Peptides against a protein of PDB entry 4LZF. Designs and how they scored, part 72

Target 1, 155 residues: chain A of PDB entry 4LZF
Amino acid sequence: GGRLVVFPNGTRKELSADGQTVKVMFFNGDVKHTMPDQRVIYYYAEAQTTHITYPDGMEVLQFPNNQTEKHFPDGRKEITFPDQTVKTLHPDGREESVLTDGTIIQLNPDGSKVIQFNTGQREIHTADFKRREYPDGTVKTVYSDGRQETQYPTG

## One batch from the design tools (peptide; made by RFdiffusion4, then SolubleMPNN)

Design b2_p13_5_s1 (from b2_p13_5, 8 letters changed)
Fold by OpenDDE base, seed 5:
Structure b2_p13_5_s1 (fold): chain B 155 residues (1-155), chain A 13 residues (1-13)
Amino acid sequence: as target 1 above (155 residues)
Amino acid sequence: PVVIFEGDEVTVL
């Protein structure tokens, strides 16, 4: 059926009978699995990190601290932190974090930041001001010079 | 590692 190849350096290679699965156990403890779907699963023993590569260019990194990173073919990256916060990094430089409480934080390429709170309030940060938008339509702005302004829904 | 050297082949179940 299958084949086992033992290399002089201590590396071992296991091939399935159908040739569709290959497992390489490297002398340093690393493990490489090539799957029938052409997915490659590489385990780095020293780092205790798993790196999965897909034929479409997708890559998945699994770290020992339970952090997972997905690298999409379009250049987007998605990081799932141990606390289950999800951060997306877009190719244009935009970053979005979704917190477990429902808060969404957006960092824009121009340096501005938008926070959508789970309360329905929204806060916009720019070089010139911080602005808080309330569900009732009230808008409070604190400018970089210390000036404050409140705009009421009625004008 | 990338570099591996050929070795003995054994048929397994």
Scores: peptide ipSAE 0.051, ipTM 0.733, DockQ to the pose 0.085; fails the geometry check
Fold by OpenDDE base, seed 1:
Structure b2_p13_5_s1 (fold): chain B 155 residues (1-155), chain A 13 residues (1-13)
Amino acid sequence: as target 1 above (155 residues)
Amino acid sequence: PVVIFEGDEVTVL
């Protein structure tokens, strides 16, 4: 059978018979599971937050407001917000948000911003201009100096 | 808490 250890402070440790699973129930209500696959599942009782760590360095946070965060070994982070928007933060500083309607918002390390609308339109924001690209090939550009240009697909 | 201070065990089952 398994083994149960009770400590003076009220913490309890349960060990499986095969030694592959360890469950620690802390005096404050926190729970730590060490699993056979070497992942560690920690539950913070007061915050009602779950933190999973994987042997490859992956981490997953689950918050009570339905937000989840994934921390990848390569430094990338993926946040799923309560509204189900998914934001990816890349190690190079690029950020990408995917909205539930299919709109994609990209923030680039150089400060430029790209919005891919669900309509197929694309908008590019740089220090020098704002540009709107339409599915038919029309491109409208407003430059920082106030100049405006429209390029039509037919020339 | 992240750090486990086990101390002396009281009960082993």
Scores: peptide ipSAE 0.043, ipTM 0.719, DockQ to the pose 0.074
Fold by OpenDDE base, seed 4:
Structure b2_p13_5_s1 (fold): chain B 155 residues (1-155), chain A 13 residues (1-13)
Amino acid sequence: as target 1 above (155 residues)
Amino acid sequence: PVVIFEGDEVTVL
């Protein structure tokens, strides 16, 4: 019930009987799948990269090095690196990385940086200071002028 | 490539 179209250039197009699935095998080895759920899967043979587009505007890229990228309709991008670090790039310029050890690194649009360590320590970097917050409530601040301040849990 | 020009059906699967 399906159909196969063979083009002079070697491209082949397979159509399901219901017309809901289309597979195009291009002469260069690229493959395009149109699925019943309306997602489109592109495989680029030379790059060995898969690109999935969804009807809602979501896009997923899968690279041969095992990196994956999700491009959300709102402009957010989520990158899963080969080491499984997940980096989210927000439209406002904020970036957040979640490391496999549980560390979270936030880069803010104002240039500040926040690191939430897996130990429960938190480090804040601003133009004016670097601050380390400890689980016991101790806070150590090194200011840009070299001044240091320690706040103790007891006050 | 992304764009293809349609051809005639060759085989029924």
Scores: peptide ipSAE 0.047, ipTM 0.730, DockQ to the pose 0.085
Fold by OpenDDE base, seed 2:
Structure b2_p13_5_s1 (fold): chain B 155 residues (1-155), chain A 13 residues (1-13)
Amino acid sequence: as target 1 above (155 residues)
Amino acid sequence: PVVIFEGDEVTVL
């Protein structure tokens, strides 16, 4: 069968019969699981946070407020906020937020911003202009100098 | 926390 080791400080270590699973229950209430697939699941009792580390370098954090963070081996981070907004931080510095209503907000490394509204409208912000694209093909541009242009789908 | 693995071993069925 399995083995249980009880330490003087109150920590307990459970070993599966095959030795492939290790569960450490720390004296402070923390729990560490080492799984056969080499992932490590650590629960921080005081913070009520779960931290999973994978052998490929991926990490998953689960917070008590229902926020989840995924740290990918390529450096990308994906944050699911309590409101279920999903924010992706890309290694190139680009950030994307997907709101629950379907709106997508993109922040680009060059400082430009793109909003894809759930209505089908798209707004592009650059240093030189703000541009609104409408589903009917109309495009309105307001330039930094105050000029405005409208491009109509018919001409 | 860091644990020093010294303790009593019990076989669990």
Scores: peptide ipSAE 0.051, ipTM 0.731, DockQ to the pose 0.093

Design b2_p13_5_s2 (from b2_p13_5, 6 letters changed)
Fold by OpenDDE base, seed 4:
Structure b2_p13_5_s2 (fold): chain B 155 residues (1-155), chain A 13 residues (1-13)
Amino acid sequence: as target 1 above (155 residues)
Amino acid sequence: ATVVLEGDEVTVF
């Protein structure tokens, strides 16, 4: 019950019997799938890249180097790098990277940086200081002027 | 790429 349309340019279009799935095989090797859930899967043959678009505006890009990018309708982007680091770019300019070891690196729009180490330590970088917070409650601050401060959990 | 509007249609499955 499915149908095949062969175009003069070499493009081929396959339609499922129910009409819910359409596969276009372009003359250049690209492939476009329109799925019953209305997502569109486009494969760029030359780039070997897959681009999925969803009805809600979500987009997913899959690159040949195993990088994946998710483009959310709200403008957020999530990049999974080949090394499986996940970087999220927020619409407000904040960036967060989650490393495979569990370390989280946050870059804030104001230029500050926060590192949540997998050890439970947290480091905050600002224009004025670097601050290290330890799981025991100790906080060490090195100010830009060279001054150092240690706050102990017991006072 | 683009699809031309006209083509031959056959039932295949």
Scores: peptide ipSAE 0.058, ipTM 0.746, DockQ to the pose 0.093
Fold by OpenDDE base, seed 3:
Structure b2_p13_5_s2 (fold): chain B 155 residues (1-155), chain A 13 residues (1-13)
Amino acid sequence: as target 1 above (155 residues)
Amino acid sequence: ATVVLEGDEVTVF
């Protein structure tokens, strides 16, 4: 059968009959689950935050505001915000945000930004210009000095 | 938090 250990400090430890699941209920309200698949689930009572660690080094954080963060072994992070925007932070410093409407915003390490709109339009921001590309092939560029250029699809 | 070494063991389930 399953076992319960009650410690003098108020901590309780439950062990499954097969020994594959361990649940520690700490005196402060924190909970630690060790699962058969070797994942460890921490619940921090004061922060109301769940932290899952996997054997491969993957970590998942679940916050009370419904934000979720995935920390990958390669250093990549994926954040799902409460509004369901997904932001990926890459080890090289590149950041990508995918909005719920399908718009993709890319921030590059050099400071440039690329927006791929859900309409098919694309906008490129650099230190020197802002450029809008339209699905019909029209390209409009506004340079930092205020000069403007329009390239039409016919020429 | 910390788990102490000694405690009372009871079969519950």
Scores: peptide ipSAE 0.056, ipTM 0.742, DockQ to the pose 0.098
Fold by OpenDDE base, seed 5:
Structure b2_p13_5_s2 (fold): chain B 155 residues (1-155), chain A 13 residues (1-13)
Amino acid sequence: as target 1 above (155 residues)
Amino acid sequence: ATVVLEGDEVTVF
């Protein structure tokens, strides 16, 4: 009950018997699948990239290097790198990377950076200083002018 | 790419 349409330019369209799945095989090698759930899966043959669009505005990009990007309707982007690092880009400009070792790197819109190490140490980078916070409560600050300070847990 | 409007239809499955 499925149908095949062959176009003069070489493009082919397959329609499922129920009409809910459409596969278009373009003359250039691209493939477009329209699924029953209304998601559209487009494969770019030359780029070897898959682009999935969802009816809610979600988009997923799969690149030949195994990188995956999710573009959320709210403007957030989530990138999974080939090494499985996950970077989230927020609409406000904040970026967060979660490394496979558990380290979390946050880039803030004001240009500051916070690194939460897997050791429990935390490092804060600003225009004026780098500050390392230790689990025992010790805080070491290196200021941009070269001055250094250490604050001990005892005060 | 662009799909041409007219084509031959064949029942296949």
Scores: peptide ipSAE 0.057, ipTM 0.736, DockQ to the pose 0.092
Fold by OpenDDE base, seed 1:
Structure b2_p13_5_s2 (fold): chain B 155 residues (1-155), chain A 13 residues (1-13)
Amino acid sequence: as target 1 above (155 residues)
Amino acid sequence: ATVVLEGDEVTVF
């Protein structure tokens, strides 16, 4: 059957009969579960945080405040905040936040920012201008020198 | 935490 190993420091290790599942209960309350699919689920008792590692290098962190973080093997990170905003950090430095109302905020490596509002309006921020695009095709631009332009939709 | 290398092994289930 299954086996139990008790270590001198109080740590306990349970091995399934088939040898595919291992559960380590550490003396400090931490728990490490090695699953048949080779996932490792680690529970940090003091922090009440769950850390899952996958064979492909994916990592998932689950915090007690309902925040979750996915760390992809390509370096991308996806953070779901307690308010359910999802922020993606790309390896190239681009950041994208998707708000619960559908608004998308993009921060680009060049420092520019793009906001796609749930109204269909889009706002682009660069070092040189702030531009608002409207669903009807109107585009309003405020340049850094204070100049303003309005481009009306073409028929 | 860290696992100690040696421990007592018992068949339980």
Scores: peptide ipSAE 0.057, ipTM 0.745, DockQ to the pose 0.089

Design b2_p13_5_s3 (from b2_p13_5, 8 letters changed)
Fold by OpenDDE base, seed 1:
Structure b2_p13_5_s3 (fold): chain B 155 residues (1-155), chain A 13 residues (1-13)
Amino acid sequence: as target 1 above (155 residues)
Amino acid sequence: PVVIFEGDKVTVL
């Protein structure tokens, strides 16, 4: 059978018979599971938050408001917000948000912003201009100096 | 908490 260890502070530690699973129930209600695959599942009772750590360095956070965060070994982070928007934070500083309607918003390390609309239109924001690209090939540019240009697909 | 202070303990088999 398994083994149960009870500590003076009320913490309990359950060991499986095969020694592959360990469950610690802390005095404050927190729970820590060490699994056979070496992942660790920690539940914070007060915050009602689950934190999973994997042996490869992957981490997953699950919050009570339905937000989830993935921390990848390469430094990338992926946040799924309660509204199901997914935001990816890249190690190089690039950020990408994918909205539920299919719109993609990219923030680049150089400060530029790119919006790929679900309509197929694309908008680029730089220090020098805002540019709207249309599916038909039309491109409208508003420069920071106030100049405006429209480029048509036919020339 | 992360740290477990064992001290005296009761073991149930």
Scores: peptide ipSAE 0.035, ipTM 0.698, DockQ to the pose 0.075
Fold by OpenDDE base, seed 5:
Structure b2_p13_5_s3 (fold): chain B 155 residues (1-155), chain A 13 residues (1-13)
Amino acid sequence: as target 1 above (155 residues)
Amino acid sequence: PVVIFEGDKVTVL
């Protein structure tokens, strides 16, 4: 009971019998699905990229290299790279990368950087210093002027 | 493209 509409340019539109699903096959090979749950799934044929839009404003991009990007309604973006590193871009400009080994790299809008190593060590980079924190409580700081400090867990 | 041009069309039921 569905229907097919064929346009002069070669674009085809398939409608389900219940009208809840619409499939548009464009003349250039692109495909657009409108689903009963109101998702819109668009496939760009030339780029081989899938773009899913959700009613709440969520968007998901799936690239042919297996990269996936999620665009959240609040402006946050989450990128899963082919190597499965996950990078989150926050609206305030903060960036966080989570590596597959559990290492977390944070880039702050002010240019500072924090690395949380999977070993429990933490490194902080600022305009003024580079600081390494160790699991045993030792903290080593190298300041921009070349001065170095070590704080010991017992001292 | 995203835009559908609704000119003359053939409908198959």
Scores: peptide ipSAE 0.035, ipTM 0.696, DockQ to the pose 0.074
Fold by OpenDDE base, seed 2:
Structure b2_p13_5_s3 (fold): chain B 155 residues (1-155), chain A 13 residues (1-13)
Amino acid sequence: as target 1 above (155 residues)
Amino acid sequence: PVVIFEGDKVTVL
């Protein structure tokens, strides 16, 4: 069967019969699981936060407010907020937020911004202009100098 | 905490 080791400080270590799973219950209430697949699941009792580390460098944080963060080995981070908005932080500095209504907001490293609305409209913000693209093919551009242009789908 | 595996331990089988 399994094996339980109790330390003088109150920490307990449980070993599975096959030795592939280790559960450490620390005196402060923290819990550490080492799994057969080499992932480590650490629960911080005071913070009520779960931290999973994978052998490939992947990390997952689960916070008590229902926020989840995934830290990918390539440096990308994916944050699922309590409202279920998903924000991706890319290593190149690009940020992308996907709202629950389907709207996508992209922030580019050059400072430009793209909003893909759930209505099918798209808005592009640059240093030089704001552009709105409509599903019917109409494109309206407002330039930084105040000029406005409209491109019609028929012309 | 880290590395709390010290002292006289009791093993339960």
Scores: peptide ipSAE 0.036, ipTM 0.697, DockQ to the pose 0.084
Fold by OpenDDE base, seed 4:
Structure b2_p13_5_s3 (fold): chain B 155 residues (1-155), chain A 13 residues (1-13)
Amino acid sequence: as target 1 above (155 residues)
Amino acid sequence: PVVIFEGDKVTVL
């Protein structure tokens, strides 16, 4: 029921019987799958990279080094690095990295940085200070002028 | 490539 179309340049097009699946095998080794759900899976042979496009505008890139990137319709990008760190780039310029140990690193558009350590400690970096918040409620602040402040849980 | 070049085709069923 399916059919194969062979082009003069060596490109081959496979059509499912229902016409819902199309596989194009290009002369250069690239492969393009059009799926029934309308996602398009393109494999770049030279780059060994898979690019999936979804009808809603979502895109997924899979690189040979095991890095994956998700490009969301809203402009957000999520990168899963080979080490499994997940970095999200937000349209507003905010970046968030989730490390495999559970540490979360947030880079804010204003240049501030927030680290949520897996220990429950939190560190805030601003132009004016570096602040460490401890699980017990202690807060230590080192200001840019060298001044230090400690706030204790008991006041 | 993105473009499939036109030309005479062989269809295998």
Scores: peptide ipSAE 0.038, ipTM 0.699, DockQ to the pose 0.079

Design b2_p13_5_s4 (from b2_p13_5, 7 letters changed)
Fold by OpenDDE base, seed 3:
Structure b2_p13_5_s4 (fold): chain B 155 residues (1-155), chain A 13 residues (1-13)
Amino acid sequence: as target 1 above (155 residues)
Amino acid sequence: ETVVLEGDEVLVF
């Protein structure tokens, strides 16, 4: 059915009987799979890293520390860290991290930072101030010059 | 990585 080709350098190539799957096992331990759906799976033996390339330009990297990176054709990147935090890097320079507890951290291109806590509190960091917004409507602001303001929901 | 064209072919059933 299938075919195995053994090369003098030690590389081996396996062809499925239907010709739809090709597996190349390189002499250095690397492996390349070409699948029927035209995705290509590279395994780098030394790095123990898997790199999948899709026909639409999508790429997926799987690292030995359990980190996964998705590289989208539009330039967006999504990183799942070993602790399961998910970080999205947008083409416009905005970065968003979603923590496992539901907290969302946004870094904006202008350098500002917004944290949406799982408690419903929101914190805004700018060059001029740090502001905490509470679910009850209370807002506390600490300015860069040390001045503080508190706004209460009832006036 | 370089794959040479010359090699031995074995049928696998």
Scores: peptide ipSAE 0.050, ipTM 0.731, DockQ to the pose 0.096
Fold by OpenDDE base, seed 4:
Structure b2_p13_5_s4 (fold): chain B 155 residues (1-155), chain A 13 residues (1-13)
Amino acid sequence: as target 1 above (155 residues)
Amino acid sequence: ETVVLEGDEVLVF
């Protein structure tokens, strides 16, 4: 009940009987699926990469090394690396990485970095200093000039 | 992703 179109260049197009699914198999091995839910799935044969586009503007990239990238309509990007680290890139330039051990690394547009360790310790990196905050309230600062300071908890 | 518009159409069930 479907249709197959064979093009002179070797490309083939399959149409489902209900017209809801279209599969194009390109001569180079690439494949394009248009699905009933209106998502479009591109497979690039040489790169072995899958690219899914959704009608709302969402895009998903799947790479052969098991990396996955999600591109949201609001401009946010979420990258899941092969090691399962998840990195979120925000439209304002802020980046957040969540490691498998629960550590969170934040890169801010001003160049500062904040690391929230799974131990409850927090480290702040700026152009002027690196600062470590401890759960007990102790704060250690190493300044760019090599000077070090320790602030002890109050209370 | 370039295809020619002309091709042979085969009906399949």
Scores: peptide ipSAE 0.050, ipTM 0.729, DockQ to the pose 0.086
Fold by OpenDDE base, seed 2:
Structure b2_p13_5_s4 (fold): chain B 155 residues (1-155), chain A 13 residues (1-13)
Amino acid sequence: as target 1 above (155 residues)
Amino acid sequence: ETVVLEGDEVLVF
């Protein structure tokens, strides 16, 4: 019941018997799969890139260098780099990178930066200060004017 | 790219 249509330009179209799956092999080597769940899987042969589009608007890109990008319907983007660092770009402009060692780097829309180290230390960068928070409760702040403050944990 | 509408249909399975 499945059918193959061969077009004069060399493109081939395979249709499943139930009509729910369509595979198009383009003359240039590209491949397009339309699945029963309405997702479309497109392979760009020259770029060696896979692009999946979902009915809800989600998109997934897989690049030949092993980078993966997820584009969420809400505008958020999640990039998994070849080194397995995961960077999330939020619609509000906030960026968050999670390193493989567990370190989290947050860039905020106001220009501030927060680093959550895998050691439990946290560093906050603003226009006015840099602050280091230690697991023992010690907090050190260096202000833009050079003034320094240290807050010690009480016991 | 341009997809031709007319083609030869072959039963595959």
Scores: peptide ipSAE 0.050, ipTM 0.727, DockQ to the pose 0.096
Fold by OpenDDE base, seed 5:
Structure b2_p13_5_s4 (fold): chain B 155 residues (1-155), chain A 13 residues (1-13)
Amino acid sequence: as target 1 above (155 residues)
Amino acid sequence: ETVVLEGDEVLVF
């Protein structure tokens, strides 16, 4: 059998018979599970947030609004929003969002933005211009000064 | 959080 320890402050600690699982129920409603695989699951009762830590340094946050955040050991973060948009934040400052319609939005550390539309069109945003690339090879550029340029695939 | 280390132990079957 397992064992239950009840502390004077109201905290309870449950230990499995094999000693591999520990559940701590804190007096404030928080819960901590230590699993056989060394995963630690924190539940914060007030915030209704679950925080999982893995032995390799991976962390997973689950929020009450159904948002999930993964913190990878390499410093990368992946956020899954309630609408199932996935945003990846890279250690170099690059951000990528994948929308449910297949659109990919890339934010680069230099401030430029690239949008890969589900239609096959690509849009590039820089400080100096917005450029739209079409599947047929046509490229339209609108410069910050209002100048426009169209490049045709045949030159 | 610093939890009190002393408590009552009950066997759970």
Scores: peptide ipSAE 0.050, ipTM 0.722, DockQ to the pose 0.091

Design b2_p13_6_s2 (from b2_p13_6, 6 letters changed)
Fold by OpenDDE base, seed 3:
Structure b2_p13_6_s2 (fold): chain B 155 residues (1-155), chain A 13 residues (1-13)
Amino acid sequence: as target 1 above (155 residues)
Amino acid sequence: VTVLPDGTVVIDF
């Protein structure tokens, strides 16, 4: 049999028969679930946010706007936005966004930017130029000084 | 059902 403890302040604690599942319902509406697999599920009532912590150090946050954030033990973060765009923040400072149409946007620590379009075109942004690469092999470069250069696939 | 002096209620089931 399980056990229910009701404290004078209104906090309730439920224990499973085997003691492996513990549910604390705090007087303020917050809930803490400790599961047999040692994950802990926090629900913050005021923020309407769910926070799951795993024994390996991984954390998952679920926000009321449908945004989800995964915090990995290595410092990497993965954010799924409400529009289903997925942004990955790497420990080295690199950021990658994958749009729902398959476009990938990479922001590098040096400030450069690379866009891989779903059409197969690629665009590279640096301090010195913006370059567009086309599937047919054509490359167009616009330099910061306004100079333009086009390289054709035949030469 | 057990009621403790401080008002805590313990229910075993």
Scores: peptide ipSAE 0.567, ipTM 0.961, DockQ to the pose 0.909
Fold by OpenDDE base, seed 2:
Structure b2_p13_6_s2 (fold): chain B 155 residues (1-155), chain A 13 residues (1-13)
Amino acid sequence: as target 1 above (155 residues)
Amino acid sequence: VTVLPDGTVVIDF
């Protein structure tokens, strides 16, 4: 059999029969679940936010606007926005966004930007140039000084 | 059901 403890302040603690599951319902509406797999689920009532912590250091945040954030043990963060865009922030400062249409946007620590379009076109932005690569092999470059260059598939 | 002096209630199922 399980156990229910009701504290004087209104907080309730439920223990499963095997002791592997513990649920604390705080007087303010917050909830803490300790699960058999050792993950801990926090629900913050005022913020309407769910926070899951895993034994390996992984954390998952679920916000009321349907945004989800994953915090990986290596310091990487993955944000799924309400529009289903996924943004990854790497520990080295690199950022990647994957749009719903499959377009990938990469921001590099050196300030360069790479866009991989769903059409197969690729655009590279650096301090020195903006370059567009086409599926047929054509490459068009516009340099910061205004010079333009086109490379054709045949050379 | 057990009621402790501080008002805590313990129920075993």
Scores: peptide ipSAE 0.568, ipTM 0.962, DockQ to the pose 0.931
Fold by OpenDDE base, seed 4:
Structure b2_p13_6_s2 (fold): chain B 155 residues (1-155), chain A 13 residues (1-13)
Amino acid sequence: as target 1 above (155 residues)
Amino acid sequence: VTVLPDGTVVIDF
């Protein structure tokens, strides 16, 4: 059989018969579930946020606005925004956003930005220039000094 | 059901 412990402060602790599942319902409304697979599920009542921690160091945060964050053991973070944009923050400082239309936006540690449009066009932003690459092979570059260059696919 | 001196209640099922 299971066990229920009710503490004087109102906190409740439920243990399964095998002891593999533990549910703590804190007096403030927070809930902590320890599961047989060793994941721990925290529910923070005031924030209405769910926080799952895994034995391998993975963490998952679920916010009331429908945002989800995954914190990977390697330091990578993946944020799914309410609009379903997925942003990945890499340990090297690179950030990548994948929009619902398939557009990919990369922010590099050096401050450069690369946009891969769903049309197949690619735009590169650096301190020195903005460059647009077209599917037909045309490349247009606008330099910071105002100079413009166009390279055509035929040379 | 066990009631501890501090008011803690323990119920075994």
Scores: peptide ipSAE 0.566, ipTM 0.961, DockQ to the pose 0.936
Fold by OpenDDE base, seed 5:
Structure b2_p13_6_s2 (fold): chain B 155 residues (1-155), chain A 13 residues (1-13)
Amino acid sequence: as target 1 above (155 residues)
Amino acid sequence: VTVLPDGTVVIDF
């Protein structure tokens, strides 16, 4: 049989019969579940946020606006926004966003940005220029000094 | 059901 403990402050603790599941319902409305797999699920009542921690160091945050954040043990973070855009933040500072239309935006640690459009066009942004690459091989560059160049596939 | 002096209640199922 399970066990229920009700503390004087109103906090409740439920222990499963096997002792592997523990549910703590805090007086403030927070809930903490410790699962048999050692996953800990914490619900913050005031923030309406769920925070799951895994024994390997993985963490998952679920916010009331439907945003989800995954914090991987290697330091990578993956954010799924309410619009279903997925943004990955890498430990080296690189960021990648995948939009629902298929566009991929990469922000590099050096400050450069690469946009891979769903049309197959690619745009590279650096401190010195913006460059658009077209599927036919045409490359258009606009330099920060205002100079423009077009390179054609024929040479 | 056990009630402790501090008011803690312990229920075994």
Scores: peptide ipSAE 0.565, ipTM 0.961, DockQ to the pose 0.934

